Peptides against a protein of PDB entry 4DOW. Designs and how they scored, part 81

Target 1, 157 residues: chain A of PDB entry 4DOW
Amino acid sequence: TFSWVGRPLPNRKQFQQMYREICMKINDGSEIHIKVGQFVLIQGEDNKKPYVAKLIELFQNGAEVPPKKCARVQWFVRFLEIPVSKRHLLGRSPPAQEIFWYDCSDWDNKINVETIIGPVQVVALAPEEVIPVDQKSEETLFVKLSWNKKDFAPLPP

## One batch from the design tools (peptide; made by RFdiffusion4, then SolubleMPNN)

Design b2_p21_1_s1 (from b2_p21_1, 7 letters changed)
Fold by OpenDDE base, seed 5:
Structure b2_p21_1_s1 (fold): chain B 157 residues (1-157), chain A 21 residues (1-21)
Amino acid sequence: as target 1 above (157 residues)
Amino acid sequence: SEKELEEEIKKLNEERKKALA
């Protein structure tokens, strides 16, 4: 179950109410608060790792009946999601904890908040910084580069 | 509903695959 936290933010979009924070109730009865700017895991295909995204906006879409709780996100991609024929462009074998900033506008960046599994920690690193590989936990993800479907590049500012 | 969410997840996965291909 998802519910809004706090008062709606001012916006210019008709039929939309924007928020800074949402509350997620999980199966054990505990509550997790997620804010704009944080990173989340989004449900992927069965037997596959979840998707990773940064929350840009949280909003209720009143144009739909019933209204939907939605989010605008910045997508990240995992190395294994990149076509096999293009993986060599990285020039190295990335650790499992590395993800890539998706730098394309050819894909809808809106999601239903109900697809969110929970929060995740994402740390941005400079290309020369070493990713700490911990075999005990894969809780923290790291991003050094962007992927624009053509090549890898330094992270956008 | 749960069924609607499943359909939305399916759609998301399909769109993602097409975009990243």
Scores: peptide ipSAE 0.639, ipTM 0.947, DockQ to the pose 0.828
Fold by OpenDDE base, seed 4:
Structure b2_p21_1_s1 (fold): chain B 157 residues (1-157), chain A 21 residues (1-21)
Amino acid sequence: as target 1 above (157 residues)
Amino acid sequence: SEKELEEEIKKLNEERKKALA
């Protein structure tokens, strides 16, 4: 269950109410607050690791009936989502905790907040910094590079 | 609803695969 936290932010978009924060109630009854700018795990395919995204906007879409709680996100991609033929461009074998900033806008960056599994920590690192390897959990993910479907590049500013 | 969520997830997965291919 998701509910908005706080009052809507001022905006001029018709049929939209903007928010800074949303509350996620989990099965044990506890609540997790997620804010714009934080990173989240999003439900992927069955038996696959969840997707990773940064929340850019939280909004209620009043154009839908009933109104839909949505988020606009910046996508990240995992190494295994990169086509096999292009993986060599990285020049190394990344740890499972490494994700890549998707530097394209060629698909929908709007999601239903109900697809959010929960928050996740994403740490930006310089290329020379070492990623602490932990194969057990998705507690912390690391990003060094962007992927634009052509090559890997330094992170956008 | 659960059905709607499943449809959303399915759509998301399909679009993602297409975009990343």
Scores: peptide ipSAE 0.604, ipTM 0.940, DockQ to the pose 0.838
Fold by OpenDDE base, seed 3:
Structure b2_p21_1_s1 (fold): chain B 157 residues (1-157), chain A 21 residues (1-21)
Amino acid sequence: as target 1 above (157 residues)
Amino acid sequence: SEKELEEEIKKLNEERKKALA
């Protein structure tokens, strides 16, 4: 289902081969290419919305037997994943299309690429910009703020 | 395998819930 595209990047780690792109073969036999820097949907719980992440690294972990195709990601969180007791800190009711940059390193950001469902469009907006909500953009997610488990903050420029 | 993937997904979900709680 997943295969590396192109040649491996120069090895910085002895037991890891890094790549810029991976190919995902989907049900109809077509192929989707996903690159480092793109946003992806990650398999969530049954009957739950998938997770959103930005790919920051693609690599094959040679320390594992057999070797596994892995990715390092920047996580995003949905509003409903934030504890109820802290949601008031946003000061508004966000639209369903809004996600938040998770600004913590308190859990592993390594995933198996097989958990990737597919690519997704994520658009960064300034806090004062209005999130467009229409049928044409229903698949597009928007990020204005980060969440660090303590408070919301504007995204770094 | 499909079984291995299911286990990976389960683990990911559990870790995420704990981290975000």
Scores: peptide ipSAE 0.610, ipTM 0.943, DockQ to the pose 0.829
Fold by OpenDDE base, seed 2:
Structure b2_p21_1_s1 (fold): chain B 157 residues (1-157), chain A 21 residues (1-21)
Amino acid sequence: as target 1 above (157 residues)
Amino acid sequence: SEKELEEEIKKLNEERKKALA
């Protein structure tokens, strides 16, 4: 269950109410608050790792009936989601904890908040920094590069 | 509803595959 936290922010678009924070209530009754700017895991395919995204905007879309709680996100991609024919462009074998900033605008960045599994920690690193690999878990993810479907590049500003 | 969520997830997955291909 998801519910808005706090008052709506100033309107930017007609029929939309913007928020800074949303509350996710989990099965044990506890609550997790997620804010704009944080990173989240989004439900992927069965037997697949969840997707990773940065929350850019939280809003209720009043143009839909019933209104939908939505988020606009910056997508990240996992190495295995990159076409096999282009993976060599990285020039190395990335650890499981590495993700890549998706640097394209050719894909819808709107999601239903109900697809959010929960928050996740994402740490930006310089290319020369070593990722602290933990073979036992992926609790923390790391991003060094962007992927624009053509090549890997330094992170965008 | 759960059914609606499943449909949204399905759509998301399909769009993602197409975009990243």
Scores: peptide ipSAE 0.616, ipTM 0.944, DockQ to the pose 0.836

Design b2_p21_1_s3 (from b2_p21_1 with E1K L5I A13N A16R E18K)
Fold by OpenDDE base, seed 5:
Structure b2_p21_1_s3 (fold): chain B 157 residues (1-157), chain A 21 residues (1-21)
Amino acid sequence: as target 1 above (157 residues)
Amino acid sequence: KEEEIKEEIEKLNEERKKALA
């Protein structure tokens, strides 16, 4: 169950109410608050490897009946989602914790908040920085590079 | 609602695979 936290933000878009924070109630009855700017796991095809995204906007879409709680996100991609024929462009074998900033606008960046599994920690690193691989950081994801379907590039500022 | 969410997920999966191919 998801519910808005706080009052709607000033918005110029018709049929949309924007928010800064949303509350997610999980199975044990506890609540998790997620804010714009944080990173989330989104349910995908593989339950073992959910999608990763940064929340850019939280909004209620009033154009739908009933109104839909939505988010606009910046997508990340996992290495194994990149076509096999292009993986060699990375020039290395990335650790399982590495994800890549998707640098394309060729598909929709809107999601239903109901697809959010929960928050996740994503740490941006410089290309020369080493990804810590230990038990304490197994749930932390790291991003160094962007992927634009053609090549890997330094992470956008 | 659960079926609606399932459809949303399926749609997302299809669009994502198409975009990343």
Scores: peptide ipSAE 0.628, ipTM 0.943, DockQ to the pose 0.768
Fold by OpenDDE base, seed 4:
Structure b2_p21_1_s3 (fold): chain B 157 residues (1-157), chain A 21 residues (1-21)
Amino acid sequence: as target 1 above (157 residues)
Amino acid sequence: KEEEIKEEIEKLNEERKKALA
């Protein structure tokens, strides 16, 4: 169950109310608060490797009936999601905890918040920095590079 | 609602695969 936290932010979009924070209530009754700017895990095809995204906007879409709690996100991609023919461009075998900033706008970045599994920690590193890796854990993910479907590049500002 | 979410997840998966292919 998801519910908005705080008052709506001022915005110009008809039928949309923007928020900074949402509350996720889990099965045991505990609550997790997630804010714009934080990173989340989103339900994917592989339950063991959910999608990773940064929350850019949280909004209620009142144009839908019933109203839909939505988010706009910046996508990350995992190495294994990159085509086999292009993986060599990285020039190394990345650890399981490395993800890549998806530097394209070629598909919808709007999600239903109900697809959010929970928050996750994502740490940005310089390309030359070593990732402190626990290959058995994805508690913390690391991002060094972007992927633009053609090559890897330094992270955007 | 559960079916709706399932459909959205399926759609997301399909679009993602297409974009990353």
Scores: peptide ipSAE 0.625, ipTM 0.942, DockQ to the pose 0.739
Fold by OpenDDE base, seed 1:
Structure b2_p21_1_s3 (fold): chain B 157 residues (1-157), chain A 21 residues (1-21)
Amino acid sequence: as target 1 above (157 residues)
Amino acid sequence: KEEEIKEEIEKLNEERKKALA
């Protein structure tokens, strides 16, 4: 269950109300607050690891009946989602914790917040930095590069 | 609602696969 936190932000869009924060109710009754700028796991295929995204915008889409709680996201992709024929372009075998900034705008970046599994920690690293493998980083994902369907590149600034 | 979400996930999966191909 998701609910808005706080008052709507100023917005010129006729059918949208923007928010800075959303509350996720968990089974044990506890609540997790997720804010714009945080990273989330989004439900994917049953046999796949969850998708990873950065929340860019939280909004209620009033054009739909009933209104839908939505998010605009920046997608990340996992290495195994990259076509086999192009994986060699990385020039290395990435650790399981590495994800890539999807540097394309060729598909929709809107999601229903109900598809959010929960928050996740994503840490940006410089290319020369080594991804830690200690217990503290076990649930942390790391991003060093972008993927634009053609090549890997340094992260956008 | 659950079925609607399921459909949205399925759509997302398909669109994602197409985009990343």
Scores: peptide ipSAE 0.624, ipTM 0.942, DockQ to the pose 0.825
Fold by OpenDDE base, seed 2:
Structure b2_p21_1_s3 (fold): chain B 157 residues (1-157), chain A 21 residues (1-21)
Amino acid sequence: as target 1 above (157 residues)
Amino acid sequence: KEEEIKEEIEKLNEERKKALA
């Protein structure tokens, strides 16, 4: 169950209420708060490999009946989601913890917040920085590059 | 509601796979 935290922010969209934070209520009764700018795991086809996204906007779409709690996200992609024929463009074998910033506008970036599994830590690294693979970083994902379906590139600012 | 969410997830998966192909 998801509920908005705080008052809606002013926006131009007639049927939308924008928020900074959302609360996830888990079955055990505990609550997790997620804010715009944080990273989340989103349910995918493989339960062990959920999608990763950065929350850009949180909004309720009042044009729908019933109203829908939505998020606009920046997608990340896993290495294995990249076509086999193009993986060589990376020039290296990435660790399992590495994800890539999806740098294309050809795909809808709106989701239903009900598809969010929970928060996740994503750390941006410079190319020269080594991805740590230890217990401290076990739950942390790392991003160094973007993927635009044609090639890998340095991260956007 | 749960069925609707399931359908949305399926749609997301299909669109994602198509976009990344």
Scores: peptide ipSAE 0.628, ipTM 0.942, DockQ to the pose 0.742

Design b2_p21_1_s4 (from b2_p21_1, 6 letters changed)
Fold by OpenDDE base, seed 4:
Structure b2_p21_1_s4 (fold): chain B 157 residues (1-157), chain A 21 residues (1-21)
Amino acid sequence: as target 1 above (157 residues)
Amino acid sequence: SEKEIKEEIEKLNEERKKALA
């Protein structure tokens, strides 16, 4: 269950109410607050690791019936989502905790907040910094590079 | 609804695969 936290932010978009924060109530009754700018795990394919995204906007889409709680996100991609023929461009074998900033706008960046599994910590590192490897969990993910479907590059500013 | 969520996830999966291919 998801509910908005706080009052809507001022905006001029018709049929939209903007928010800074949303509350996620989980099965044990506890609540997790997620804010714009934080990173989340999003439900992916069955038996696959969840997708990773940064929340850019939280909004209720009043154009839908019933109104839909949505988020606009910046996508990240996992190494295994990169085509096999292009993986060599990285020049190394990344740890499972490494993700890549998707530097393209070629598909929808809107999601239903109900697809959010929960928050996740994403740490930006310089290329020369070492990623602490933990194969047991996705408590912390790391990003060094962007992927633009052509090559890996330093993170955008 | 659960059905709606599943549909959203399916759509996302297909779009993502297409974009990343």
Scores: peptide ipSAE 0.605, ipTM 0.941, DockQ to the pose 0.834
Fold by OpenDDE base, seed 1:
Structure b2_p21_1_s4 (fold): chain B 157 residues (1-157), chain A 21 residues (1-21)
Amino acid sequence: as target 1 above (157 residues)
Amino acid sequence: SEKEIKEEIEKLNEERKKALA
């Protein structure tokens, strides 16, 4: 279950209440707090790795009945989600921990918070920095480049 | 509900595949 933390933030959107933080209650009864700006894993296809996104906004959509707890996100994509014909553009075989900033706005970036699996650590690296692959970093994802459906590029500032 | 979440996930999957194709 998900519940808002704190009071709604002031905003001008008529049917939206914005929040900074949401609480996720997991199966063992413990609670995880997730804030705007953090990275999350989102449920993907069965038997596939979850999607990765950065939380941009947390809001309750009052235009829907019943109101829906939503998030606006910045998507990341995994290498294997890129068409086979274009993967060669990377010029290397990325490690499993590498993800790419999706630099397009051609599909909806709104999700239901109930699709969130939990938080994840994403670290931005310079192109020349080596992605560490050790026990301590196994749960950490790394982003060095963006993908705009045409080519890979350095991360936007 | 779990059913609704499943439907949303399926929709997301389809839209994502379409966008990334």
Scores: peptide ipSAE 0.607, ipTM 0.941, DockQ to the pose 0.836
Fold by OpenDDE base, seed 3:
Structure b2_p21_1_s4 (fold): chain B 157 residues (1-157), chain A 21 residues (1-21)
Amino acid sequence: as target 1 above (157 residues)
Amino acid sequence: SEKEIKEEIEKLNEERKKALA
């Protein structure tokens, strides 16, 4: 289902081969190429919306037997994943299309690429910009703020 | 394998819930 695209990048780690792009073969036999820097949907709980992440690294972990195709990601969180007691800190009711940059490193950001559902469009907006909600953009997610488990903050420029 | 993927997903879900709680 997943295969590396292109040649491996120069090895910085002895037991890891890094790549810029991976190919995902989907049900109809077509192929989707996903690159470092793109956003992806990660399989979540049954009957729940998938997780959203930005790919920051693609690598094959040679320390494992057999070697595993892995990705390091920057996580995003949905509003409903934030504890109820802290949601008031946003000061507004966000639209369903809004996600938040998770500004913590308190859990592993490594995933198996096989958990990737596919690519997704994520658009960064300034806090004052309005999130467009229509049928054309229903698949597009928007990020304005980060969440660090304590408060919301504007994204760094 | 599908079994391994399922286990990875379950592990991810559990870790994520704990971290975000």
Scores: peptide ipSAE 0.606, ipTM 0.941, DockQ to the pose 0.832
Fold by OpenDDE base, seed 5:
Structure b2_p21_1_s4 (fold): chain B 157 residues (1-157), chain A 21 residues (1-21)
Amino acid sequence: as target 1 above (157 residues)
Amino acid sequence: SEKEIKEEIEKLNEERKKALA
């Protein structure tokens, strides 16, 4: 179950109410608060790792009946999601904890908040910084580069 | 509903595959 936290933010979009924070109730009855700017895991395909995204906006879409709780996100991609024929462009074998900033506008960046599994920690690193690989925990993800479907590049500012 | 969410997830998966291909 998802519910809005706090008062709606001012916006110019008709039939939309924007928020800074949402509350997620999980099966054990505990509550997790997620804010704009944080990173989340989103349900992917069965038997595959979840998708990773940064929350840009949280909004209720009143144009739909019933209204939907939605989010606008910045997508990240995992190395294994990159076509096999292009993976060599990285020039190295990335650790499992590395993800890439998706630098394309050819894909809808809106999701239903009910697809969110929970929050995740994502740390941005400079290309020369070493990713700490911990075999005990894969909870923290790291991003150094962007992927624009053509090549890898330094992270956008 | 759970059915609607499942459909949205499936749609997301399809769109993502097309975009990343």
Scores: peptide ipSAE 0.606, ipTM 0.941, DockQ to the pose 0.846

Design b2_p21_2_s1 (from b2_p21_2, 15 letters changed)
Fold by OpenDDE base, seed 4:
Structure b2_p21_2_s1 (fold): chain B 157 residues (1-157), chain A 21 residues (1-21)
Amino acid sequence: as target 1 above (157 residues)
Amino acid sequence: SSSDKAYEELLKKIEEFSAEE
C-alpha cells in the first residue's frame, strides 16, 4: 500500500499533483518513506532481477479514474542487461553490484508506484575508485559510468 | 526503529528474489 506524505507541491501541470515523499506500507504494518532523489528497485519481468531507478518526480495522475500514483524515474542498467556484443566496450569485468546510468530516451520513464519493490542505496564513484566487495554488496549498488547504447561514458553532471 | 526493521526485512526479500535468477 502506498500513500502520499505531506502536502502537494505547487506545479503548473494539468491534472497532476506533485509530491516530495511517499509512504510504502509493508505486510507487518511497518512503513518505509521514499523521497524524490532516492533510488528504488522496480519489479523485473519474468522473475528477472529488479530494475534500478532514481526517483525524479512523484505525482498523482488525475487524468485517470481513479487517479494513479506515479513516478518519473531515471533508469539504471545492470551489466548483464547490456547486449553481449557490446559488453567488451567496458574493457573490464565489473562486479555484480555495479550499475550504469542509462543515457537513452527509448525507455518509458513513467512508472506506477505499485511496481516499487523498495528503496536501495546507490553510491556514485569516480572511475578510478575501487568498488568494495563484501557482504554489503547485495545491499549497496555502485555507479561509475553511463551507457547510451553505443558506448560507456563518464556520469553526467 | 520500526522503519529500520522494515527496511531490513525488505532487503532480505530482495536478496531472496535476486538469488532465484
Scores: peptide ipSAE 0.028, ipTM 0.641, DockQ to the pose 0.036
Fold by OpenDDE base, seed 5:
Structure b2_p21_2_s1 (fold): chain B 157 residues (1-157), chain A 21 residues (1-21)
Amino acid sequence: as target 1 above (157 residues)
Amino acid sequence: SSSDKAYEELLKKIEEFSAEE
């Protein structure tokens, strides 16, 4: 179950009410609050591993009947999601915790909030930076580069 | 607590995500 937290934000988008925060109620009754700007895991397709995304907007889509709770996201991609034929372009074997900023517009960046599994920690690093030992944990993901379906590049500003 | 349990389950999902296939 998902519910909005707080009042709608001022916006000029017709048929959309924007919010800063949403509450996710888990089966045991506990609640997790997720805000715009945070990173989340999104349910994968066909029992695949979850996707990683940064929440850009939270909004109720009044153009749908009934209205849907939605989010706009910035996608990230795992190394194993990159085509086998192009993985060599990275020039190294990334750690399992590394993800890549998806720098393409071909993916729909609108999701239903019901697909959100929960929040996840993502740390941005410079390409030359190593994963710190004190911050290295299985629950933390790291991003150094972008992927634009053609090559890897430094993160966009 | 129930919140702690939910958090641990979430971490488990994240760990599974980070694990190599």
Scores: peptide ipSAE 0.029, ipTM 0.644, DockQ to the pose 0.039
Fold by OpenDDE base, seed 1:
Structure b2_p21_2_s1 (fold): chain B 157 residues (1-157), chain A 21 residues (1-21)
Amino acid sequence: as target 1 above (157 residues)
Amino acid sequence: SSSDKAYEELLKKIEEFSAEE
């Protein structure tokens, strides 16, 4: 179950109420609050691994009946989601914790909040920085580069 | 606690993400 936290933010978008925070209620009754700007895991399709996304906006779509709780996201991709023929362009074998900023607009960046599994920690690193492999970082994902379906590039500013 | 259990479940999902496909 998902519910909005706080009052809608002032905006001029027709049929859209924006929020800064949402509450996710888990089966055991506990609650997790997720805010705009945080990273989340999104349920994968066909029993595949979850997607990673940064929450850009949280909004209720009033154009739908009934209204839907939605989010706009910035997508990230895993190395194995990149076409086999293009993986060599990275020039290295990335660790499992590395993800890439998806720099394309061909993916719909609107999701239903019900697909959110939960928050995840994502840390941006410079290309020369080493991804740590200690116990404290095992639950952390790292991003160094973007992927635009053609090549890898430095992260957007 | 219930909060601890929820966190553990989340960590499991992260672990699944990092696991080899």
Scores: peptide ipSAE 0.029, ipTM 0.649, DockQ to the pose 0.039; fails the geometry check
Fold by OpenDDE base, seed 3:
Structure b2_p21_2_s1 (fold): chain B 157 residues (1-157), chain A 21 residues (1-21)
Amino acid sequence: as target 1 above (157 residues)
Amino acid sequence: SSSDKAYEELLKKIEEFSAEE
């Protein structure tokens, strides 16, 4: 179950109410609050591994009947989601914790909040920085580069 | 693969932290 936290933010979109935070009630009855700007895992298709995304907007879509709780996201991709023929362009074998900023507009960046599995920690690193492997990093994903379906590049500003 | 195993272990820890399974 998902519910809005706080009052709607001022916006000029006629059929949308925007929010800063949403509450996710999970099976054990506990609640997790997720805010715009945080990273989340999104349910994958056909039991595939979850997608990683950054929340950029939380909004209720009043144009739908009934209104839906939605989000706009910035997608990230895992190395294994990159076509086999292009993986060599990275020039290295990335650790499992590395993800890539998806720098394309061909993916729908609107999601239903019900597809959110939960929050995840994502840390941006410079290309030359080493991904740490310690107890604190056990639940952390790391991003160094973007992927635009053509090549890898430095992260967008 | 070793990479896949590490990723699955990470997901498990994330899910446990978030009380997801």
Scores: peptide ipSAE 0.033, ipTM 0.616, DockQ to the pose 0.029

